# Peptides against a protein of PDB entry 5HB3: the designs that were tried, part 70

Target 1, 150 residues: chain A of PDB entry 5HB3
Amino acid sequence: RQMQDRCMSEYNQRIRNAPEGSIDPFRMACYKIIGRCDLSNRSLDGLQTDVNDWIWLQFNLARETDRSLELAGESYGLAELQASIREIGLKHFPKTAAEDTNGSFGMFFYLQILAGMFEQAIAYLYPFSYVDAVHFAIALTYYGLLRPVD

## One batch from the design tools (peptide; made by RFdiffusion4, then SolubleMPNN)

Design b1_p19_1_s4 (from b1_p19_1, 8 letters changed)
Fold by OpenDDE base, seed 4:
Structure b1_p19_1_s4 (fold): chain B 150 residues (1-150), chain A 19 residues (1-19)
Amino acid sequence: as target 1 above (150 residues)
Amino acid sequence: SAKEEKVKEFWNKVAKEES
């Protein structure tokens, strides 16, 4: 708790008062990841990041713990992450095979699976690959991860 | 593969825009 409070204090102070570009981006990343500071901004400004870094960050910021146990004043859970992923899907990823120019559907499928959005992932995959969707559906059902959609 | 690289590039673009 003390560490988090310290991180939040330092983060707030620096983000508001420090000259632009003067803050060590790695330090800011630490404040965000460890201190849970400014969870509404899930980016690492000033760092060269790729897709793997982005994915890693999103999932590390998303906590499955009870919000009542969250030590930070801000909370960001799996539900919020899932909502973000849905939004990303709507904006950037193809809805059908006809829209798939880059073959990116698999990445979005993967992202949904990582986020535990199993039903949605299968539904998404279906128009791209019926066979694959069925196989994944069977597997997920076997492990009790896939439930009927209400 | 070339296809995988294209997908990665696309994803990187998306990630950047969403960050």
Scores: peptide ipSAE 0.185, ipTM 0.764, DockQ to the pose 0.836; fails the geometry check
Fold by OpenDDE base, seed 5:
Structure b1_p19_1_s4 (fold): chain B 150 residues (1-150), chain A 19 residues (1-19)
Amino acid sequence: as target 1 above (150 residues)
Amino acid sequence: SAKEEKVKEFWNKVAKEES
């Protein structure tokens, strides 16, 4: 708690008082990750990041925290992450096999699996690869991650 | 593979647009 409060204070002070471009981007990243500061901006400005870094950041920022305990006043949990993934899917990923020009459907499937969106992931994969969808459905059911429809 | 590279490029673009 004391560390988080200190991070929030320093983050706010630097954002308000530091000249543009004078702040170490790594330090700002630390404030964001450890202090959970400014969770509405889930990017690391000034850093060269790839897709793996982006994924890592999203999952680390997403916490199942009791809103009552979150000092930052901003809540970002798994539900919000899942909502963001749905939006990303609608904007950037093919909905049907006919729309798939880049073979990117597998990446969206993977992202949904990582986010625990198992039913949606299987439903999405089905029109692209029936066999793969069935295999994953069986596996997920075996591990108790997919609820069979009665 | 060439396919994997294209997929990575696509993801990097998506990540950049959503960041």
Scores: peptide ipSAE 0.190, ipTM 0.771, DockQ to the pose 0.761
Fold by OpenDDE base, seed 2:
Structure b1_p19_1_s4 (fold): chain B 150 residues (1-150), chain A 19 residues (1-19)
Amino acid sequence: as target 1 above (150 residues)
Amino acid sequence: SAKEEKVKEFWNKVAKEES
């Protein structure tokens, strides 16, 4: 808590007082990730990032901490991440096999799995690859991650 | 593979747009 408060203080001070472009982007990233500062902005300005970095960032920022320990307005959990993933899916990824032009369905499936959206992931994969969907469903069921359909 | 690269490129674009 003390560290978090210090991070927040330093972050706010730098945002307010530092000239534009003078802030070390790595330091700011540390404040964001460790200090959970300014979670409304989930980008790392000034850093070159790829898809892996994006995924890593989203999941780290979505760390489920006790909301009671988070400052008001600085809450971003798994539920919010899952909501974001759903929106991304609706906007960018094919909904049916007929819409699949780039073979990107697997990436969205993977993203859903990472986010714990198991039932949705299987349901999504099914029309693209029946066999794969069944295999994953069996595996997820075995580990108790997939709820049996009534 | 070429297919994997295309998927990666697509994903990178999506990630940039949503970041």
Scores: peptide ipSAE 0.189, ipTM 0.767, DockQ to the pose 0.800; fails the geometry check
Fold by OpenDDE base, seed 1:
Structure b1_p19_1_s4 (fold): chain B 150 residues (1-150), chain A 19 residues (1-19)
Amino acid sequence: as target 1 above (150 residues)
Amino acid sequence: SAKEEKVKEFWNKVAKEES
């Protein structure tokens, strides 16, 4: 907590006092990831990032921490990430095979799997690829990650 | 493949919009 408080203090000071564009983007990334600063903004401005970096960042920010030790509004865990993924799905990804113009359904399926949304992921994949959905369902069930329904 | 590249481009766009 002492480290977090110091990080927040330094982060706020730099945002307020540093000339625009003068802050080391890597330092700011450290404040965000380690210090849990400004979690409402989950981007790393000034850094060249790809999809893998984005995924990595989301999961690292979504830490399971004692919420009592975090400041109000700076808590971000798996539940919040899952909620964010649901919203992303609603906004950007196809709901049916007929809406799939880019073949992007697989990426959203993958994202849901990474976030532990197994039942939802299988349900989502099913109308796009029956065979794949069944295969994944069998595998997830075998490893105890999917609860079979009678 | 060309399809895979389009999917990656689409995802990169989504990631930028949601970041």
Scores: peptide ipSAE 0.195, ipTM 0.770, DockQ to the pose 0.753; fails the geometry check

Design b1_p19_2_s1
Fold by OpenDDE base, seed 1:
Structure b1_p19_2_s1 (fold): chain B 150 residues (1-150), chain A 19 residues (1-19)
Amino acid sequence: as target 1 above (150 residues)
Amino acid sequence: SAAERAQALKELGEKIIAD
């Protein structure tokens, strides 16, 4: 906690007082990841990142804490991440095979799998690749991760 | 190509984090 408090202090100080362009984005990223500073902004400003970096960051920042102790806007867990992935899917990924221009459906499938959205992931993959969807469904079922709809 | 797809995914990632 002492380290976290120090990180928070330094993060806030730099954000407020550092000259424009003088902030090391990597240092700020460290404060965010280690110090959990400014969790409402779950991106790395000033850094060139991709979807893998993004999802890695989300999982590192996500925490399941006692909800009774959390203030509004302070909580970010798996449920919130899943919601974010759903929103991202609606905005940035193809809904049908006909909309797929760059083969990005696999990435959205991957994101859903990582987030434990197994049923949704399989349902999404099915129209793009029937065979793959079946194979993943079998595997997920084998490991007890896929729940049939009641 | 794989390279083109990789680039597309990279750009998509950047778009996501900027969203």
Scores: peptide ipSAE 0.010, ipTM 0.344, DockQ to the pose 0.646
Fold by OpenDDE base, seed 3:
Structure b1_p19_2_s1 (fold): chain B 150 residues (1-150), chain A 19 residues (1-19)
Amino acid sequence: as target 1 above (150 residues)
Amino acid sequence: SAAERAQALKELGEKIIAD
């Protein structure tokens, strides 16, 4: 907690008072990850990141803890992460095979799997790759993560 | 090509982060 408090203090101080361009983005990233600073902003400004970095960050920031126990009084758990993934899917990923110009459907499938959205992931993958969707469905069912619909 | 798709995916990632 002491470290977290220090991170929060330094983060707030730098964000508010540091001259533009003087803040080390890596340091700020550390404050966010370790200190859980500014959980409403779950991006890493000033850093070149990709989807993998983004999803990694989301999982690190996600906590299943009472809001009252959070330093900043904010809560970001699995439910919020899943909501974010869903929103990103609607905005940035193809909904049908006809919309898929870059083959990015696999990435969104991957994100949904990571977030535990198994049924949604399989449903999404099915129109893009029937065979793969079936194989993943079998595997997920075997591990008790996917249940057949009646 | 695979390289083109990779680049497109990278750009998409950047857009996701920017939003």
Scores: peptide ipSAE 0.015, ipTM 0.390, DockQ to the pose 0.710
Fold by OpenDDE base, seed 5:
Structure b1_p19_2_s1 (fold): chain B 150 residues (1-150), chain A 19 residues (1-19)
Amino acid sequence: as target 1 above (150 residues)
Amino acid sequence: SAAERAQALKELGEKIIAD
């Protein structure tokens, strides 16, 4: 669309030509979201954000498109998001209850659920909270989101 | 405490975004 093309042009121009520190981060965020500019950088530079903002942005930018029609670095789907969450888990979240010093396991569980990684999420939660893991497993199964193992 | 946990999660979120 015409608007998207304009956003791309303005984004690239400002990144290259604007003096350091003079770029309005909110304007740049608009260009990224609307114009889908520079999808290799899936963050909002210059803005204070939290995990909810981050995950919102990831889903906003994620698209299931025909990748054969897209250039390298311009495609980002659910599979790539799931891969990113796995990597984040390896780097930043506890692997066992013994490693949990700040109770952050729940956040990683939450991220996996949002990304549709249901089996992995339940498996992860189980050693931290058995009861909660069972309840979520039952609920997910009821809604057809978790595949039971015989 | 819940407040301490919330702060820890916020800091973790910032770290995740920065990476």
Scores: peptide ipSAE 0.017, ipTM 0.405, DockQ to the pose 0.678
Fold by OpenDDE base, seed 4:
Parts: sequence; C-alpha cells; structure tokens
Structure b1_p19_2_s1 (fold): chain B 150 residues (1-150), chain A 19 residues (1-19)
Amino acid sequence: as target 1 above (150 residues)
Amino acid sequence: SAAERAQALKELGEKIIAD
C-alpha cells in the first residue's frame, strides 16, 4: 500500500509538473502497472504498443476487488475489460466473414478468449471458421469453461 | 443467433467427448 501510494504520488507529480515531452514513457508505464495509477487511461502513452501489449496491460490493471470497497469511479475489473473488448469488437473487427478483409477475426477471437468470453468467442468464430470453432468448443467444454446460455 | 450457435457447438463438443 505504501508503494502504491508513492507510485500514485510520483505519477501525479510527473503528470502535473514535468515539462512537456520530458516524461519517460517507460517510467510512467511502471507507475501505471505497479501503482495502478490513472486507471481511466488504460493505454501506454508514448510507447509503440500492439494488441498484445494492450491486453497484457488490461489484465495487469484489472482487479476483481469487492465492489463494496472500491470507490465506484476507479474500479476496473474483468467485467469492465470484457465490456471494452465488446466495444472494440463492434468498432474495429469484422462482424461477418464477408466483412473480413484483413483476416483480423482471429485477433478478436483471441481477445475474447483471453477475457474469458468463451461463449461469445465461439459464437463469433463460427461463421469465420467452423472447424476451428468446433475444436475450441470441444476444448473449452473439456475444461468446463463453456457455459450454457442462460 | 450467436448464442444458439455457441450452444450448438457446446452440445456437439459434449457429444464428441462422451463418445
């Protein structure tokens, strides 16, 4: 807790007082990751990041804490991550095979799987690759991860 | 629906595993 408070303090101080362009993005990333600073901004500014970096960061920032203890405005958990992935999917990924020009459906499938959105992931993958969807469905079922739709 | 497809795949998977 003391370390987190220090990280938060340093993060805020640097954001406020550092000359423009002088902020070490890696240091800020460390504060973000370790101190969970500024959870409203879930990106690493000034760094060249890819989807893997993004999702890694999201998982590091996401905490399932008792909702009762977190101030309503700063909670970022798995549910919020899932919501974000849904939004990203709606905006940036093909909804049908006909819309898939770049083969990016696999990435969205991957993101959904990582976020535990197994049913949605399988449902999404099915029209793109029936065979793959079946294989993943079998595997997920084997591990008890695929749930019936309530 | 997507949900129905997912359920169908689940059922298929369960059948395959049971076999």
Scores: peptide ipSAE 0.015, ipTM 0.353, DockQ to the pose 0.021

Design b1_p19_2_s2
Fold by OpenDDE base, seed 3:
Structure b1_p19_2_s2 (fold): chain B 150 residues (1-150), chain A 19 residues (1-19)
Amino acid sequence: as target 1 above (150 residues)
Amino acid sequence: SAAARQQALEALGQSIIAD
């Protein structure tokens, strides 16, 4: 707890008082990951990151712990991550093949699979590529990951 | 805050599309 409080204090101090351009983004990332500081902002400012880096961070921040035992003022679990992915999908990804202008449906399918949203992922993929959706459904069923009934 | 979290989520979503 003492370390956690220290991390929070240092993080807040640097965000508010550090001269422009003097903040080490890697140090701030350490405060985010280890200290779990400012979990409302689940991004790494000042770092060049891709989708894989983003999803890796989300999984590291998402802990399957009792919220009452969380030392940070905020808690984030798999359910919250899944909710975030769902919200991103609703706002930024095509819902039907007719809305797909750039083929971005595959990225949203990928994010859902990574987050364990298998039934939703298959249902989403089907109108874009029914053949692929069926093949993935068979594979997921084979490994016991797809539920026949929600 | 909830507002800050929502803003961060929207920014992240846009970043995913841009990448």
Scores: peptide ipSAE 0.009, ipTM 0.382, DockQ to the pose 0.048
Fold by OpenDDE base, seed 4:
Structure b1_p19_2_s2 (fold): chain B 150 residues (1-150), chain A 19 residues (1-19)
Amino acid sequence: as target 1 above (150 residues)
Amino acid sequence: SAAARQQALEALGQSIIAD
């Protein structure tokens, strides 16, 4: 907690007072990850990141806590992550095979799998690749992860 | 539990990034 408090203090001070472009983005990333600073902004500014980096960060920031003890706006758990992935899917990924020009459907499938959205992931993949969707469905069922009736 | 599931998913995410 002491470390977190220090991180928060430094993070807030730098954001408010540091000249533009003078802040080390890696240092700020450390404050965000370790200190859990500014959780409303779950991105790493000033760093070149890809989807893998993004999803890694989301999982690191996501916590299942007692919501009754959290201040408003500070809660971010698996449910919120899943909601974010759904929103990203709606905005940035193809909804049908006809819309897919670059094969990006696989990435959105991957994100849903990582977030434990197995039924939704299979349903999404099915129109793009029937064979792959069936294979993944079989595998997920084997591991007890797919619940088609629930 | 939901917490255990989340931890497992987090661990999976970390492992993928580490590879």
Scores: peptide ipSAE 0.008, ipTM 0.379, DockQ to the pose 0.031
Fold by OpenDDE base, seed 1:
Structure b1_p19_2_s2 (fold): chain B 150 residues (1-150), chain A 19 residues (1-19)
Amino acid sequence: as target 1 above (150 residues)
Amino acid sequence: SAAARQQALEALGQSIIAD
């Protein structure tokens, strides 16, 4: 807790008072990850990152906190992450095979799997790759992760 | 190609983070 308080203090001080261009983005990333500073902004400014970096960050920031103890807006758990994945899917990924020009459907499938959205992931993958969807469905069922619709 | 796919994924990553 003391460490988090120090991180928050330093983060706020740097954001407000640091000269333009003088902020070390890696240091700010450390404050974000370790200190959980400014959780409303779940991106890393000033760093070149890919989808893997983004999803890694989301999982590190996600906590199943008792919502009763946190002020509204600071809670970020699995449900919020899943909502973010859905939103990103609607904006940035193909909805049909006809819309897929670069094979990006696989990345969205991957994100859904990581977020535990197994049924939705399989349903999404099916029109793009029937064989792969069936194979993943079998595997997920074997491990007890897939819940078929009744 | 695998390279083209990787570039597309990286571009998507940047778009997601920048959004």
Scores: peptide ipSAE 0.015, ipTM 0.428, DockQ to the pose 0.658
Fold by OpenDDE base, seed 5:
Structure b1_p19_2_s2 (fold): chain B 150 residues (1-150), chain A 19 residues (1-19)
Amino acid sequence: as target 1 above (150 residues)
Amino acid sequence: SAAARQQALEALGQSIIAD
């Protein structure tokens, strides 16, 4: 708690007082991750990141704890992450096989699986790869992760 | 159980990444 408060203080101080262009993006990233500072911005500004980096950050920032216990005064849970993934999917990933030119559908499928969006993931994958969708559905069902009757 | 589901999810994730 003391560390978190310190991180938040330093983060805010640097954001407000640092000369333009002098902020170390890695240091700011540390404050965000460790101190949970400025959770409304769940990105690493000034850093070039890929989808793996992004999703890693989202899971690190996500908490299923009571909001009242959050020192940051902000909460970000799995539900919000799932919503973000849906939005990203709608904007940046192919909706149909005809729109897929580079095979990026697999990445969106992967993101949905990571976020526990199993039914949606299978439904999404189905038109791109029928066989794969069926195999994943079988596996997910076997482990009790997919609820086909719902 | 929750633990079993988590383990299954991790295994599945690894398989996806490996492809």
Scores: peptide ipSAE 0.009, ipTM 0.445, DockQ to the pose 0.030

Design b1_p19_2_s3
Fold by OpenDDE base, seed 4:
Structure b1_p19_2_s3 (fold): chain B 150 residues (1-150), chain A 19 residues (1-19)
Amino acid sequence: as target 1 above (150 residues)
Amino acid sequence: MEEERKKALEELGKKIISD
């Protein structure tokens, strides 16, 4: 808690007071990761990041907290992560096999799996790769992670 | 089931961070 508070303090101080271009993006990233600072901006500004970095960061920042104890502006849990994945999917990933130009469907499938969106992941994968979708569905069912719709 | 999923995801998240 003390370290988190320090990180937040330093983060806020730098954001407010640092001259333009003087902010070390790596240092800010450290504060964000350790302190969960500025959860409204869940990105590493000033750094070149890929989807793996992004999803890693999301998991790092996501916490299941009692919603009753969280200030409305600082809540970021699994539900918010899942919402973000959905939004990203709508914007950046193919919706159908016909739209797939580079095989990126696999990445979106992966993101959904990581986010625990198993039913959606399988449903999404199915038109792209039937065999893989079936195998994952079997595995997820075996582990009790997939909820078949009755 | 939802609680189990949350736990599993939390564990996965922790693993990803630790890796």
Scores: peptide ipSAE 0.010, ipTM 0.385, DockQ to the pose 0.030
Fold by OpenDDE base, seed 2:
Structure b1_p19_2_s3 (fold): chain B 150 residues (1-150), chain A 19 residues (1-19)
Amino acid sequence: as target 1 above (150 residues)
Amino acid sequence: MEEERKKALEELGKKIISD
């Protein structure tokens, strides 16, 4: 709690008062990650990031807590993350094998798996790579993560 | 092919983060 409060204070102070171009993006990233500051902006400004950095950040910021317990009155959990992944999928990833020009389907599959969207992930992967989809389905079923169709 | 794919994914990643 104390650490979070300190991070929030420093983050807000620097955002408001720091001269333009003087903000250390790494320091701000630390405040963002540790303090979960400004959950409406789930990015690391001023840093070169990729999909792995993005998803890592999302999971670090996500908390399964009661909204009433959030310091900033903001709620961001797994459900919101999953919603974001779905939205990103619709915008940036191929929906069919015919649309796949760069082989990016694998990344979207990966994001869905990380977010626990196992059924959707397998369903998505199946038309792109049947063999891989089957192997992942077997593995997920073995570990009790994939829900069988009733 | 692998390097090209990697580059494409990195570019996509940047786009996703900026979206």
Scores: peptide ipSAE 0.015, ipTM 0.423, DockQ to the pose 0.659
Fold by OpenDDE base, seed 1:
Structure b1_p19_2_s3 (fold): chain B 150 residues (1-150), chain A 19 residues (1-19)
Amino acid sequence: as target 1 above (150 residues)
Amino acid sequence: MEEERKKALEELGKKIISD
């Protein structure tokens, strides 16, 4: 808690007082990750990041906390992450095989799997790759992660 | 084809992070 508070203090101080261009983006990233600073902005500014970096950050920031103890608007758990992935999916990923021009469907499937959205992931994958969807469904069912609807 | 997919994913990743 003390470390988190210090990170938050340093983060806020640097954002407010640091001269333009003087902020080390890696240092700020550390403060954001450790201190969970500014959860409304879940990105690493000034860093070249990819989808893997993004999703890694989301999981690191996500915490299942008692919402009663968090400040209003700063709650970020698995549910919020899942909502974000769903929103991103709607904006940036193909909805049908006909819309898939770059083969990005696999990435969105992957993101949903990571977020525990197993049923949605399988349903999404099915029209793109039937065989893969079936294989993953079997595996997820075997491990008790997929809830087949009776 | 693999390199093109990789580039496309990287570009997509940048867009996702910018939102």
Scores: peptide ipSAE 0.015, ipTM 0.438, DockQ to the pose 0.695
Fold by OpenDDE base, seed 3:
Structure b1_p19_2_s3 (fold): chain B 150 residues (1-150), chain A 19 residues (1-19)
Amino acid sequence: as target 1 above (150 residues)
Amino acid sequence: MEEERKKALEELGKKIISD
């Protein structure tokens, strides 16, 4: 708690008072990751990041905590992450094989798998790669992760 | 092709973070 409070204080102080261009983005990233500062902004400003960095950050920030102990509006767990992935999928990833120009469907499948959205992931993959979808479905079923609808 | 795909995914990542 003391560390989190210190991180939050330093984070807010620097955001408000630091001269333009003087903010060390890596230091700010450390405050965000360690202190879970400003959970409304789940990005690393001033850093070159890719999809892997983004998803890594999301999982690091996500916590299944007692919501009663968190400040209002700062709750971020697996459910919120899954909702974000769904939204991103609708906006940024192909919905059909005909829309896929760069093979990005695989990345969205990957994101869904990481987030435990197994049924949705298989359903999404199926029209792009039938064989792969079946193989993953078998594996997920074997481990009891896939819940087939009767 | 792989490098181009990587660049495309990096750009996608930037868009996702910016949304």
Scores: peptide ipSAE 0.014, ipTM 0.452, DockQ to the pose 0.571

Design b1_p19_2_s4
Fold by OpenDDE base, seed 3:
Structure b1_p19_2_s4 (fold): chain B 150 residues (1-150), chain A 19 residues (1-19)
Amino acid sequence: as target 1 above (150 residues)
Amino acid sequence: SAAEREQALKELGQQIIAD
């Protein structure tokens, strides 16, 4: 707790008092990831990131930690991440094959798989690619990650 | 084209990050 308080204090001091552009963005990332500072901001400012970096960060921040141990009092676990991915899906991704213009359905399928949303991922993929959906369903079932509907 | 699709996916990624 004392170490976390110190980390948060240093983080806040740097973001407020450091001249613009003088802060090492990697150091700030370390405060966020290791120190769990400012968890409400789930981005890495000052770094060039892509969707893979973003999802990696979300998983690292999504810890099922005891709420009592975190100063921020924010509970962000796998369930919250899955909810966020669902919302992203509704906002940014095609719902049907007819709406798909750029082939972005694969990215949403990828995000769902990473988040362990296997049943939803297969159901989503099915209208876009039947063959791929069946192949993934077989593989996921083999590994015990997908339960066949009775 | 493949390049256009890649660019579109990158832009979509940035939109997701910005949310």
Scores: peptide ipSAE 0.375, ipTM 0.877, DockQ to the pose 0.776
Fold by OpenDDE base, seed 4:
Structure b1_p19_2_s4 (fold): chain B 150 residues (1-150), chain A 19 residues (1-19)
Amino acid sequence: as target 1 above (150 residues)
Amino acid sequence: SAAEREQALKELGQQIIAD
């Protein structure tokens, strides 16, 4: 808690007072992750990252913490992350196998799985790769993560 | 090609990050 408070204080001070580009973007990233500052901005400004870095950040920011314990006035949980993934899917990924030109369906499937959207992930994957969808469905069912009857 | 596919996926990743 003390560390988080310190991070928030430093983050706010730097954003307000530091000249643009003078702040180490890695340090700012640390403040965001540890201090949970400015959760509405879920990007790492000034850093070149890939989708894996991005999704890692989303998961770190999306915490099912008791709202009462979050020092940050903003709550970002799994539901919000899942909503974001859905939106990303609608914007950037093929909806049907016929629209798939680059095989990007796997990336969206991956993102959905990470976000715990198991039923949706399997349903999405099925028209692109029947075999893979069935294999994942079996595995997810085995672990009690897929509810085929609902 | 595999290289072209990889590049396309990287570009898509950047688009996702930018949103």
Scores: peptide ipSAE 0.384, ipTM 0.879, DockQ to the pose 0.821
Fold by OpenDDE base, seed 2:
Structure b1_p19_2_s4 (fold): chain B 150 residues (1-150), chain A 19 residues (1-19)
Amino acid sequence: as target 1 above (150 residues)
Amino acid sequence: SAAEREQALKELGQQIIAD
């Protein structure tokens, strides 16, 4: 808690007072991840990142803990992340096999799996790859992550 | 090609990050 308060203070001070371009982007990333500073901005400015870095960040920023215990006034949990993944899916990924041009469906499946959207992920994958969907469904069911019936 | 698909996926990743 004391560390978080200090991070918040330093973050705010640097954002306001530091010359443009003088702030180490890695330090800012630390303030965001460790200090939970400015969680409304879920990107790392000044860093080259890929989708894996992005999704890792989203998970780290998402908290499953009681929001009342968070020092940050911002609320971002797994539900919000899942909503974001859903919106990303609607915007950037094929909805049907007929719309698939580049085989990008696998990336959306991957993001859904990471976000714990197992039933949706399998349902999404099925029309693109029956075999893969069945294999994942079996595996997820075996580990108790997929509910075969409602 | 596999290389073209990989590049397309990277670009898609960047689009996702930019949202």
Scores: peptide ipSAE 0.371, ipTM 0.876, DockQ to the pose 0.804
Fold by OpenDDE base, seed 1:
Structure b1_p19_2_s4 (fold): chain B 150 residues (1-150), chain A 19 residues (1-19)
Amino acid sequence: as target 1 above (150 residues)
Amino acid sequence: SAAEREQALKELGQQIIAD
């Protein structure tokens, strides 16, 4: 708690008082990840990030914080992340194989797998690549991650 | 081409990050 309070204080002080461009974006990232400062902003300003960095950040920010200790009213957990991935899917990814021009379906499949949305991921992949969907389904079942509907 | 696809995926990634 004391460390978190210090991080928040330093974060707020730097945002308000630091000259523009003087803030080390990596330090700000540390405050966000470790100090959980400004969790409403899920982007790292001033850093060039890719989708892998983005998803990594989302997972790190999505903590099962004991609801009792988070002063910040909105808990961002796995469920919220999964909801976000679902929304991203609806906005940016092809819904059918006929709509896929760039092979982007694999990226959405990947994001869903990372978010633990295994059943949805397999269902999504199936119309794009039957063989791959079956192979992943077998693998996920083997590891007990996919519940076969009896 | 593979390069075009890679660029398209990169752009898509940036769009996701911007959301």
Scores: peptide ipSAE 0.380, ipTM 0.880, DockQ to the pose 0.809

